# Peptides against a protein of PDB entry 6FBK, part 47

Target 1, 90 residues: chain A of PDB entry 6FBK
Amino acid sequence: EDTGVRVELAEEDHGRKSTIALRLWVEDPKKLKGKPKDNGAIEFTFDLEKETPDEVAQEMIESGFFHESDVKIVAKSIRDRVALIQWRRE

## One batch from the design tools (peptide; made by RFdiffusion4, then SolubleMPNN)

Design b2_p20_4_s2 (from b2_p20_4, 8 letters changed)
Fold by OpenDDE base, seed 1:
Structure b2_p20_4_s2 (fold): chain B 90 residues (1-90), chain A 20 residues (1-20)
Amino acid sequence: as target 1 above (90 residues)
Amino acid sequence: MKREFKVLDEEELKELKALY
């Protein structure tokens, strides 16, 4: 599923720590409800062991980056990237 | 504590993408 939201590593991952730096941006604003923000990307840390994509997505909503109706799309985008990172670490 | 989010503007992101 193409969510239109891109999530990438904001740092090189050596698989040595549970926390990673991620960068999230909307590649196709038509995939989301509402208008895109002026900001190009959001960078944040994510703890692979303690945090969940749903929680982080909700925090982005609370911070005003996305509309409430897009929380699941944002969460999925984070989840997909996190899963890939975890796969590479194995 | 509220999560910290660093915001990059479109120009900054464009520059980063150009490095890929």
Scores: peptide ipSAE 0.507, ipTM 0.817, DockQ to the pose 0.793
Fold by OpenDDE base, seed 3:
Structure b2_p20_4_s2 (fold): chain B 90 residues (1-90), chain A 20 residues (1-20)
Amino acid sequence: as target 1 above (90 residues)
Amino acid sequence: MKREFKVLDEEELKELKALY
């Protein structure tokens, strides 16, 4: 599915640490709230062992980046990328 | 504790997109 939200690695993954840097950017400005307003990107760290996409997505909503109605779309985008990263580490 | 998020500005984003 094309959710209009893209998530990729913000750094090279050598598979040595549980914490990774991710970059999330939104193609549809209607899905953005507050900053950024037009076409924005957000970078953050994600712990592959301790954190979940749903929790991180909820924190983004609480920080004012997205509307509450888009939490599942954001979470799915993070989840899909995290899954790919974990599969490559096997 | 509140999670830290880094927001890229328009210039940074433009440079990033130019790489693709």
Scores: peptide ipSAE 0.560, ipTM 0.847, DockQ to the pose 0.613
Fold by OpenDDE base, seed 5:
Structure b2_p20_4_s2 (fold): chain B 90 residues (1-90), chain A 20 residues (1-20)
Amino acid sequence: as target 1 above (90 residues)
Amino acid sequence: MKREFKVLDEEELKELKALY
């Protein structure tokens, strides 16, 4: 599924630490709220052992990046990327 | 405390996209 939200590693993953740097950008401007306006990317750290995509997505909504109705879409995008990262580490 | 989010500016985005 193409959610219109892309999540990628913002750094090379050597599989040595539980925290990773992620970069999220939105291809569908309708999903953006506040900043970024038309296009943009948001970078953040994610702890693979302690945090969940749902929690981070909710924090993004609370920060004003997305509409509340898109929280599950954002969470899914993060989850899908995190799953790939975890799979690649095995 | 609130999570730290870094918003990339237009110039940073342009440079980033130019890599692809």
Scores: peptide ipSAE 0.554, ipTM 0.844, DockQ to the pose 0.618
Fold by OpenDDE base, seed 2:
Structure b2_p20_4_s2 (fold): chain B 90 residues (1-90), chain A 20 residues (1-20)
Amino acid sequence: as target 1 above (90 residues)
Amino acid sequence: MKREFKVLDEEELKELKALY
């Protein structure tokens, strides 16, 4: 599903650590009402073992990057990318 | 503690998007 949000690795993943750097931006504003409050791209770290996409998405809402109504869309975008990263590591 | 979020500036974003 195209959420209108893109999430990519912000670094090369050598599969050596549980923490990864991610980059998120809105690629299709017609599918997402919320957007980063500045220039539309956010970088952050994500612990593959300890953190959840839902929690990180909620933190983005609380930081004012997106509307609360889009929290699940943001979380899904993060989850989908994280899943791809984990599958590639296996 | 609040999570650290780095916001890319417009030029950084432009360069990044151009790679895709």
Scores: peptide ipSAE 0.523, ipTM 0.825, DockQ to the pose 0.729

Design b2_p20_4_s3 (from b2_p20_4, 10 letters changed)
Fold by OpenDDE base, seed 4:
Structure b2_p20_4_s3 (fold): chain B 90 residues (1-90), chain A 20 residues (1-20)
Amino acid sequence: as target 1 above (90 residues)
Amino acid sequence: MKRKFIVLDAEELEKLKAEY
């Protein structure tokens, strides 16, 4: 399912460390209930072993990047990318 | 502690999109 939120690696992943750099941006704002005003991207580190997409999404909400009603769709976008990265590491 | 988020503007993003 297309969340309208895209997440990509902000660095090459050689599968050697649990922490990765991710880049997140909105491709289709109509998919979101809120209306993000920034058309740029957010970069952040994600620990594949210790952190969860839901927690990171919640932190983005708290930082004001997204409306609280969109926490789940943002979390899903992160989860989907993280899963893909983990699959490629195997 | 609050998570560190690095914000890129639209121009920076467009330049980076070419990598994908």
Scores: peptide ipSAE 0.695, ipTM 0.919, DockQ to the pose 0.879
Fold by OpenDDE base, seed 5:
Structure b2_p20_4_s3 (fold): chain B 90 residues (1-90), chain A 20 residues (1-20)
Amino acid sequence: as target 1 above (90 residues)
Amino acid sequence: MKRKFIVLDAEELEKLKAEY
């Protein structure tokens, strides 16, 4: 399902390291319960071996990027992209 | 430690969207 939140690679993935650079932004704000303050993007690193989408989403909320009610949808958007990246690595 | 987040504005994002 379309979360309205898009996550893409911020760098080329050569499948050599466990960390990847991701870029996240809102494409459909209507899918979110809260109203994001910024209309740009957030870039961050994600460790495929050590971190979880839920933890990263929670940290984004704590940083004030999203409303707490949207933690699950943000986490899902990250999870979906991470899954695709992992599938491509196999 | 807080996670490092790099914030890009809408203009920067628009330029980067061309890569997709």
Scores: peptide ipSAE 0.700, ipTM 0.922, DockQ to the pose 0.841
Fold by OpenDDE base, seed 1:
Structure b2_p20_4_s3 (fold): chain B 90 residues (1-90), chain A 20 residues (1-20)
Amino acid sequence: as target 1 above (90 residues)
Amino acid sequence: MKRKFIVLDAEELEKLKAEY
C-alpha cells in the first residue's frame, strides 16, 4: 500500500553490516493526517537486528518531524523498505 | 541518547533523487 512516504538506502548495501543508512521523505503529503515539519529528507541509521520501524517512527515524532497520528504510516514506510533490504540479503 | 537525524533540504533531496 502506498503510504505517501518514501524510504531508500542512503548508501550501498553489501550485506556486511547489521546497520544501514536510510533516507526518508514525503512524496504525497495528502496521505498524512498531519503536516510534515520539513519538505526535505531525513537520514538515519537503522540496526536491522536490534531496532524496529515503530520505535524509529516514534523517535521521529518525538523529534517533531511528524504528527503523532501519523506514526503508523511512517513506521510502515520504514518497515516495507527494511523488509525489501532483508529479502535481498538472503 | 537521542537518535541522530540528519536533515536534507528540498534542493539536496532533488539532487539525490537522480540516483533513483
Scores: peptide ipSAE 0.704, ipTM 0.922, DockQ to the pose 0.868
Fold by OpenDDE base, seed 3:
Structure b2_p20_4_s3 (fold): chain B 90 residues (1-90), chain A 20 residues (1-20)
Amino acid sequence: as target 1 above (90 residues)
Amino acid sequence: MKRKFIVLDAEELEKLKAEY
């Protein structure tokens, strides 16, 4: 499903580190319940071994980037990208 | 501790989108 939120690698992944840099932005704001605060992008590190998309999404809400009602759609976007990255590493 | 988020503006993002 198209979440309207895009997540990409902010760096080239050589499959050596447990942490990766990700970049997240909104492509289709109509798919979100709340109005995104910014129209740019958010970059952050993600620990493939220790962290979860849901936790990161919750932290984004707490930081004011998204409305609380959109936490699950944001988490899904991160999860989907992380899954692809992990699959490519195998 | 609070997670660090780096914010890029729309212009910066548009430039980076060209890489994809």
Scores: peptide ipSAE 0.697, ipTM 0.920, DockQ to the pose 0.828

Design b2_p20_4_s4 (from b2_p20_4, 10 letters changed)
Fold by OpenDDE base, seed 3:
Structure b2_p20_4_s4 (fold): chain B 90 residues (1-90), chain A 20 residues (1-20)
Amino acid sequence: as target 1 above (90 residues)
Amino acid sequence: MKRKFIVLNKEELEKLKALY
């Protein structure tokens, strides 16, 4: 499903590191329940072995980027991208 | 410890989106 939130690699992935740089932004704010901050994008590192999309999404909310009601949709966006990256590494 | 988030503005994003 289209979450309205896009997540892409912020760097080339050579499949060597367990940590990757991701870039996240809102493509369609109508898909969100709350009103996100008027930012362009958010960049962050993600540990493919130790971290979860839900944890990162919750931290984004704690930082004020999204409303708490949107934690699951944000987490899903991250999860979907991470899955694609993992599959491509195989 | 709080996670570090780097915030890009809309102009920066538009420039980067041209690469996608």
Scores: peptide ipSAE 0.678, ipTM 0.905, DockQ to the pose 0.816
Fold by OpenDDE base, seed 1:
Structure b2_p20_4_s4 (fold): chain B 90 residues (1-90), chain A 20 residues (1-20)
Amino acid sequence: as target 1 above (90 residues)
Amino acid sequence: MKRKFIVLNKEELEKLKALY
């Protein structure tokens, strides 16, 4: 499912550490219910063992990057990328 | 503690997207 939100690695992943750097941006704002901030991208670290996409998405809402109504779509975009990264590590 | 988010502007993003 195309969420309109893209998440990519902000660094090369050699599969050595549990923490990765991610970059998130909106490609299609029409797929969001709310109006996101007019930013380019958001970079952040994500602990593959301790953190969840839902928690990070919620923190983005609290920081004002997205409307609360879009927490699930943002979380999904992170989840999908994280899954791919984990699969490639195996 | 509040999570650290680094914000890049659109110009920076466009430059990075060219690498994908």
Scores: peptide ipSAE 0.677, ipTM 0.905, DockQ to the pose 0.839
Fold by OpenDDE base, seed 5:
Structure b2_p20_4_s4 (fold): chain B 90 residues (1-90), chain A 20 residues (1-20)
Amino acid sequence: as target 1 above (90 residues)
Amino acid sequence: MKRKFIVLNKEELEKLKALY
């Protein structure tokens, strides 16, 4: 399912470390229940071994980037990209 | 402590999108 939220690598992944840099932005705000902040993109690090998409999404809500009702859709967006990265590393 | 988030503006994003 298209979440309307896009997540991409903010750096080249050589598959050497558990920490990766991600870039997240909204492409289709209509898919979100709330109205996100009018930003371009959000960049952050993600530890593939220690962190979860749900935790990061919750931290984004706490920082005010998204409405609490969209925590799951944001988490899904991150999860889907992380899964692709993990599969590519195999 | 709070997670570090780097916020890019729309102009910066548009420039980066050209790389995708």
Scores: peptide ipSAE 0.679, ipTM 0.906, DockQ to the pose 0.814
Fold by OpenDDE base, seed 2:
Structure b2_p20_4_s4 (fold): chain B 90 residues (1-90), chain A 20 residues (1-20)
Amino acid sequence: as target 1 above (90 residues)
Amino acid sequence: MKRKFIVLNKEELEKLKALY
């Protein structure tokens, strides 16, 4: 499912560490229930071993980037990218 | 501790999107 939120690596992944840098931005705001802040992109680190997409998404909402109603769609966008990264590492 | 989020503007994003 296309969430309208895109997540990409903000760095080259050499599969050496559990922490990766990600970049997230909205490509299709119509997919969101609320209106996100007018930002370009959000960069953050994600620990593949210790953190969850839902946790990070919640923190983004608490920081004011997204409406609370969009926590699941944001989490899904992160989850989908993380899954791809993990699959490529195998 | 609050998570660190780095915010890029739209111009910065457009430059980076060329890499994707």
Scores: peptide ipSAE 0.677, ipTM 0.905, DockQ to the pose 0.849

Design b2_p20_6_s1 (from b2_p20_6, 8 letters changed)
Fold by OpenDDE base, seed 1:
Structure b2_p20_6_s1 (fold): chain B 90 residues (1-90), chain A 20 residues (1-20)
Amino acid sequence: as target 1 above (90 residues)
Amino acid sequence: MEERRRRIEESKRRNREAAR
């Protein structure tokens, strides 16, 4: 499903470390219930061993980057990208 | 939480500057 939120690697992944740098941005704002003020990409680190997409998304909501109603969309976008990265590492 | 928030805010600033 197209979430309207895009997540990509912000760095080349050599599969050596548990922490990766990700870039996230809203590509289709009409897919979200909230209205983010900034249209630019955000960058964040994700620990493949310690963090979950749901927890990271929730933290972003609590920090005010997204509306609470969009937590599942953000989490799914992160999860889908992380899954692809994990699969490519094997 | 605070560290992630700060890093994200810094990244947003860099993105805005790069778009100018």
Scores: peptide ipSAE 0.550, ipTM 0.868, DockQ to the pose 0.495
Fold by OpenDDE base, seed 2:
Structure b2_p20_6_s1 (fold): chain B 90 residues (1-90), chain A 20 residues (1-20)
Amino acid sequence: as target 1 above (90 residues)
Amino acid sequence: MEERRRRIEESKRRNREAAR
């Protein structure tokens, strides 16, 4: 499913660290219920062992980066990318 | 939470600067 939110690696992943750097931005704002004030890309670290996409997304909402109605969209976008990264590590 | 928020805000700043 096209979430309208794109998540990519912000660094080359050699599969050595449990922490990865990700870049996230809105590619199709029409897919979001909220209207982000800033449309620029954000970068964040994600711990593959300790963090979950849902918790990270919730934290982003609480920090005001996205509207609360879009938490599931953000979480799914992160989850899908993280899954791909993990699959490539196998 | 505060650390992540701060780092994200810094990344947004860098992104805006790069877009100029």
Scores: peptide ipSAE 0.550, ipTM 0.867, DockQ to the pose 0.492
Fold by OpenDDE base, seed 5:
Structure b2_p20_6_s1 (fold): chain B 90 residues (1-90), chain A 20 residues (1-20)
Amino acid sequence: as target 1 above (90 residues)
Amino acid sequence: MEERRRRIEESKRRNREAAR
């Protein structure tokens, strides 16, 4: 499913640490219910052992980076990328 | 919460500077 939100590694992943750096940006704003004021990419760390995509997405919304109605689409975008990274590590 | 927010805001600033 095309969420309109893209998530990629912001650093090379050697599969050694539980924490990874990710970059996130909106490719198709029509997929979002909210209208982010800043269209620039954001960077954040994600702990593969301790954090969940849903919790991180909720934190981003509480911080004002996305509209509340977009929590699930943001979480899905993070989840999909994290799953790919984990599959590649195995 | 606050630490992640600050780091993201800093990343947005860097991205805007790099786009110039």
Scores: peptide ipSAE 0.554, ipTM 0.869, DockQ to the pose 0.450
Fold by OpenDDE base, seed 3:
Structure b2_p20_6_s1 (fold): chain B 90 residues (1-90), chain A 20 residues (1-20)
Amino acid sequence: as target 1 above (90 residues)
Amino acid sequence: MEERRRRIEESKRRNREAAR
């Protein structure tokens, strides 16, 4: 499913550490209910062992990076990328 | 929470600067 939010690795993943650097940006703003003022890409770290996409997305909402109504779409975008990265590590 | 927020805000700044 196209969430309109794109998440990619911000660094090469060698599969050696539990933390990864991710880059996230809005590719299709029509799929978001909120209208972020700054549509520039953001970078953040994600701990594959300790963090969940839902928790990280909720934290981003609380920090004001996205509208509260878009928490699920952001979480899904992170989840889908993280799952793909984990599959490639196996 | 605050550390992630700060790092993201810094990344947004770098992105804006690169887009000029």
Scores: peptide ipSAE 0.552, ipTM 0.869, DockQ to the pose 0.526

Design b2_p20_6_s2 (from b2_p20_6 with A1M R9E E16R E18L)
Fold by OpenDDE base, seed 3:
Order: structure tokens, then sequence, then C-alpha cells
Structure b2_p20_6_s2 (fold): chain B 90 residues (1-90), chain A 20 residues (1-20)
């Protein structure tokens, strides 16, 4: 599924740390209900052992980076990227 | 939560400046 939100590694992953740096930006605003003022990429850290995509997405919503109705889209985008990273580490 | 918010806001500002 094309969420319209892209998530990529912001650093090279050598598989040594449980924490990774991710970059997230909106490629297709039509996929979101909210209309972000800025369409620039954001960078954030994600702990592969302690955090979940849903919790991180919810935190972003609470911080006002996305509309509350888009929490599941954001969470899915993070989840999909995290899954790929974990698969490549194995 | 507050720390993550701050870091993200800083990243947004960097992104804005780099694309101007």
Amino acid sequence: as target 1 above (90 residues)
Amino acid sequence: MEERRRRIEESKERNRRLNE
C-alpha cells in the first residue's frame, strides 16, 4: 500500500545499534487528511527494541506534526521501513 | 516526548534552510 509517506534511513545501518536514525516526509499529500504547513523531511531516532511504530506515530501526533486522523498512515509507514531494516539485519 | 519533539523541530529547520 502506498501511504504517501516515505520513511528512509538517515544513516548507514551497520546492524550494531538498537537505535536508528530515520527520515520521514510526505510524498503525496492527497493520501493524508491533514494539511501540513511544511512539507520538509523530519529526522528522528527509533529504538528497535523499546519503541513501536504506533507509539512513535502517536507521539508525533501529540506534538502536532500530523493531524490526529493520520496516525495510522504514519505508523504504517514507519512500521514498513522498520520491518525492512530488521529483515536486512537477519 | 519533549526531547523527540525538539529534535524533530530542529531537523525541520535544517531541512528548510538547506532547500532555500
Scores: peptide ipSAE 0.469, ipTM 0.843, DockQ to the pose 0.478
Fold by OpenDDE base, seed 5:
Structure b2_p20_6_s2 (fold): chain B 90 residues (1-90), chain A 20 residues (1-20)
Amino acid sequence: as target 1 above (90 residues)
Amino acid sequence: MEERRRRIEESKERNRRLNE
């Protein structure tokens, strides 16, 4: 599913750490209900053992990076990328 | 939450500078 939000690794993953660096940006703003102020990518760390995509997305909403109506689409974008990374680590 | 917000804001500023 194309959410219009893209999430990629911001560093090479050697599968050694529980934390990973991610880069997130809006590729298709028409799929979001909110309108981002800028089209720049953001970078953040994600703990594969302690954090969930829903909680991280909610923090981004509360910080004002996305509209509250887009929390689920942001969470899904993070979840899908994290799942791929975890599958590749096996 | 505040720590993540700060780090994200810093990353946005870095990316802005790289595109100027």
Scores: peptide ipSAE 0.456, ipTM 0.836, DockQ to the pose 0.451
Fold by OpenDDE base, seed 1:
Structure b2_p20_6_s2 (fold): chain B 90 residues (1-90), chain A 20 residues (1-20)
Amino acid sequence: as target 1 above (90 residues)
Amino acid sequence: MEERRRRIEESKERNRRLNE
């Protein structure tokens, strides 16, 4: 499923830290229900042990980075990337 | 929350500058 939201590592992952740097941007704005005011990529840290994609996405919405209608898209995009990172670490 | 917000805003500004 292409969410139209891209999430990638913003740094090389050596599998040593619980915290990773991620980059997120809207690749296809047509897949989002809202119009982002800024189409620039954002960078954020994610703690693999303490944080969840849903909570982080909700926090981003509360902070005004995304519309509420797009929370599930953002959360899924983060979740999918985090899952891949976790799987590669095993 | 506030720290993440600030870092994201800084990253957006950086991205804007790099893409100008």
Scores: peptide ipSAE 0.482, ipTM 0.849, DockQ to the pose 0.525
Fold by OpenDDE base, seed 4:
Structure b2_p20_6_s2 (fold): chain B 90 residues (1-90), chain A 20 residues (1-20)
Amino acid sequence: as target 1 above (90 residues)
Amino acid sequence: MEERRRRIEESKERNRRLNE
């Protein structure tokens, strides 16, 4: 599914550490219920062992980076990328 | 949460400067 939110690795993944750097940006704002104040990409770290896409997305909402109604779409975007990264590691 | 917020805000500022 095209969420309108793109998540990519911000660094090359050698599969050696549990923490990865990700970059996230809105590719299609019409897919979101809320309108972000800025279309600039954000960068964040994600711990593959300790964190979940849903919890990280919720933190982003609480921090005001996205509208509360868009938590699911943000979480899905992160989840899909994280799953792909994990599949490539195995 | 606060650490993540700070890092994200710093990244946004960095990207803003790069796009100017």
Scores: peptide ipSAE 0.469, ipTM 0.843, DockQ to the pose 0.471

Design b2_p20_6_s3 (from b2_p20_6 with A1M E16R E18L N19A)
Fold by OpenDDE base, seed 3:
Structure b2_p20_6_s3 (fold): chain B 90 residues (1-90), chain A 20 residues (1-20)
Amino acid sequence: as target 1 above (90 residues)
Amino acid sequence: MEERRRRIRESKERNRRLAE
């Protein structure tokens, strides 16, 4: 499913830590809050045990990087990547 | 929460500078 928001690992995952570095960027300029030239990947840490995609997405919206209407799209993109990472760790 | 917001802003600003 193409959400227009892409999330990938910003580092190699060796499956040793609960905290991972992720990189998120928007492929649809309409989902970015600001000028098109201000687009670019956001690098952030995610704790696989303590944090949820919804909470992290909400923080990004509150920070003004995305429109409030896109919070669920951002959360889904994070969730899908996190689920894949967890699956590969097993 | 606040620390993450700071790191996200710094990441965005860094990428903007690299693209210009």
Scores: peptide ipSAE 0.221, ipTM 0.740, DockQ to the pose 0.535
Fold by OpenDDE base, seed 5:
Structure b2_p20_6_s3 (fold): chain B 90 residues (1-90), chain A 20 residues (1-20)
Amino acid sequence: as target 1 above (90 residues)
Amino acid sequence: MEERRRRIRESKERNRRLAE
């Protein structure tokens, strides 16, 4: 599903750590209700065991990177990538 | 939360500079 937000690994995943480095950027800003302040990608860590996409997305909204109405779009984009990474680790 | 916010801001700034 194309959310207009892309999430990718910012480092090589050897499947050894519970924490991964991710990069998030807006691929299609027209799909977001809120306008991003800049076109720069966001790099962040994600703990596969302790964190949820919804919580991380909420932190980004609270930091002012996205509009509140886009929290579910951001969360879904993170969730989809995390699920794919977990699938590849099996 | 504060440390993550700092890292995110620094990441955006780095990417902005690389795009210029």
Scores: peptide ipSAE 0.228, ipTM 0.749, DockQ to the pose 0.482
Fold by OpenDDE base, seed 2:
Order: sequence, then C-alpha cells, then structure tokens
Structure b2_p20_6_s3 (fold): chain B 90 residues (1-90), chain A 20 residues (1-20)
Amino acid sequence: as target 1 above (90 residues)
Amino acid sequence: MEERRRRIRESKERNRRLAE
C-alpha cells in the first residue's frame, strides 16, 4: 500500500541491535491531509523491542511535524517498514 | 521523548538546508 509516506533505513542493518536508524519523508503529498510546511526528510531511531509505530507517530504529531489526521498514515508507514526489516532479520 | 523531538527537528532542518 502506498501511504504517500516513505520510510527507509538511514543506516545499514546488520541485525545486531534492537535500535535502528530510520528516515521518513513525504513522497506523495496527495496521500496526506494538509500541506507540510517542511518537506525535509526526518531521521530518527526506533527501538524494535520497546517502541511501537503508533507511539512514535503520536510523538511526531504532538511535535507538530504532521497533522493529527495523518497519524495513522505515519504509523502505518513506520510499521510496514519495521515489519520488512524484522522479516529480513529472521 | 524530548530528545527524540530534538533529533527529529535537527534532522529535518539539516535536510532542508542540504536541499536549498
């Protein structure tokens, strides 16, 4: 599913640690509500053992990076990428 | 949480500057 939000690894994943570096940016603005004031990519860490995509997305929304209506889109984009990373590790 | 917010802002700003 094309959420319009792209999430990729910001570093090579060797599968050695529970924390990964991710990069997130809007690829298709039409999939998001409202206009992002800044289209720059966001780099952040994600702990595969302690964090959830929903919690991280909520934090980003609360920080004003995305509209509240897009929280589930952001969360899904993170979730989908994290799932792929986990599948590749196993 | 606060540290993450800071890192996110700094990353976004850095990438914007690189694109300009």
Scores: peptide ipSAE 0.214, ipTM 0.740, DockQ to the pose 0.568
Fold by OpenDDE base, seed 4:
Structure b2_p20_6_s3 (fold): chain B 90 residues (1-90), chain A 20 residues (1-20)
Amino acid sequence: as target 1 above (90 residues)
Amino acid sequence: MEERRRRIRESKERNRRLAE
């Protein structure tokens, strides 16, 4: 599914740490809060054991980068990438 | 939560500066 949001590893994953570095960027400018000129990618850490995509997405919304209505789309994009990373680790 | 918000904002600002 094309969510208009892309998430990828910001570092090589050796499967040794519970924390990974991710990078998120928007391909659809409509999903940018207030449609700012700055559409730069967001780099963030994600703890595979302690955090959830929904929690992280909510924090990004509260930071003002995305509309509240897009929280589930952001969360899904993170979830899909995290699931893929976990699959590759197993 | 506050730490993550800070890191997110700093990431965006850094990328903006690098793009300019």
Scores: peptide ipSAE 0.232, ipTM 0.743, DockQ to the pose 0.557

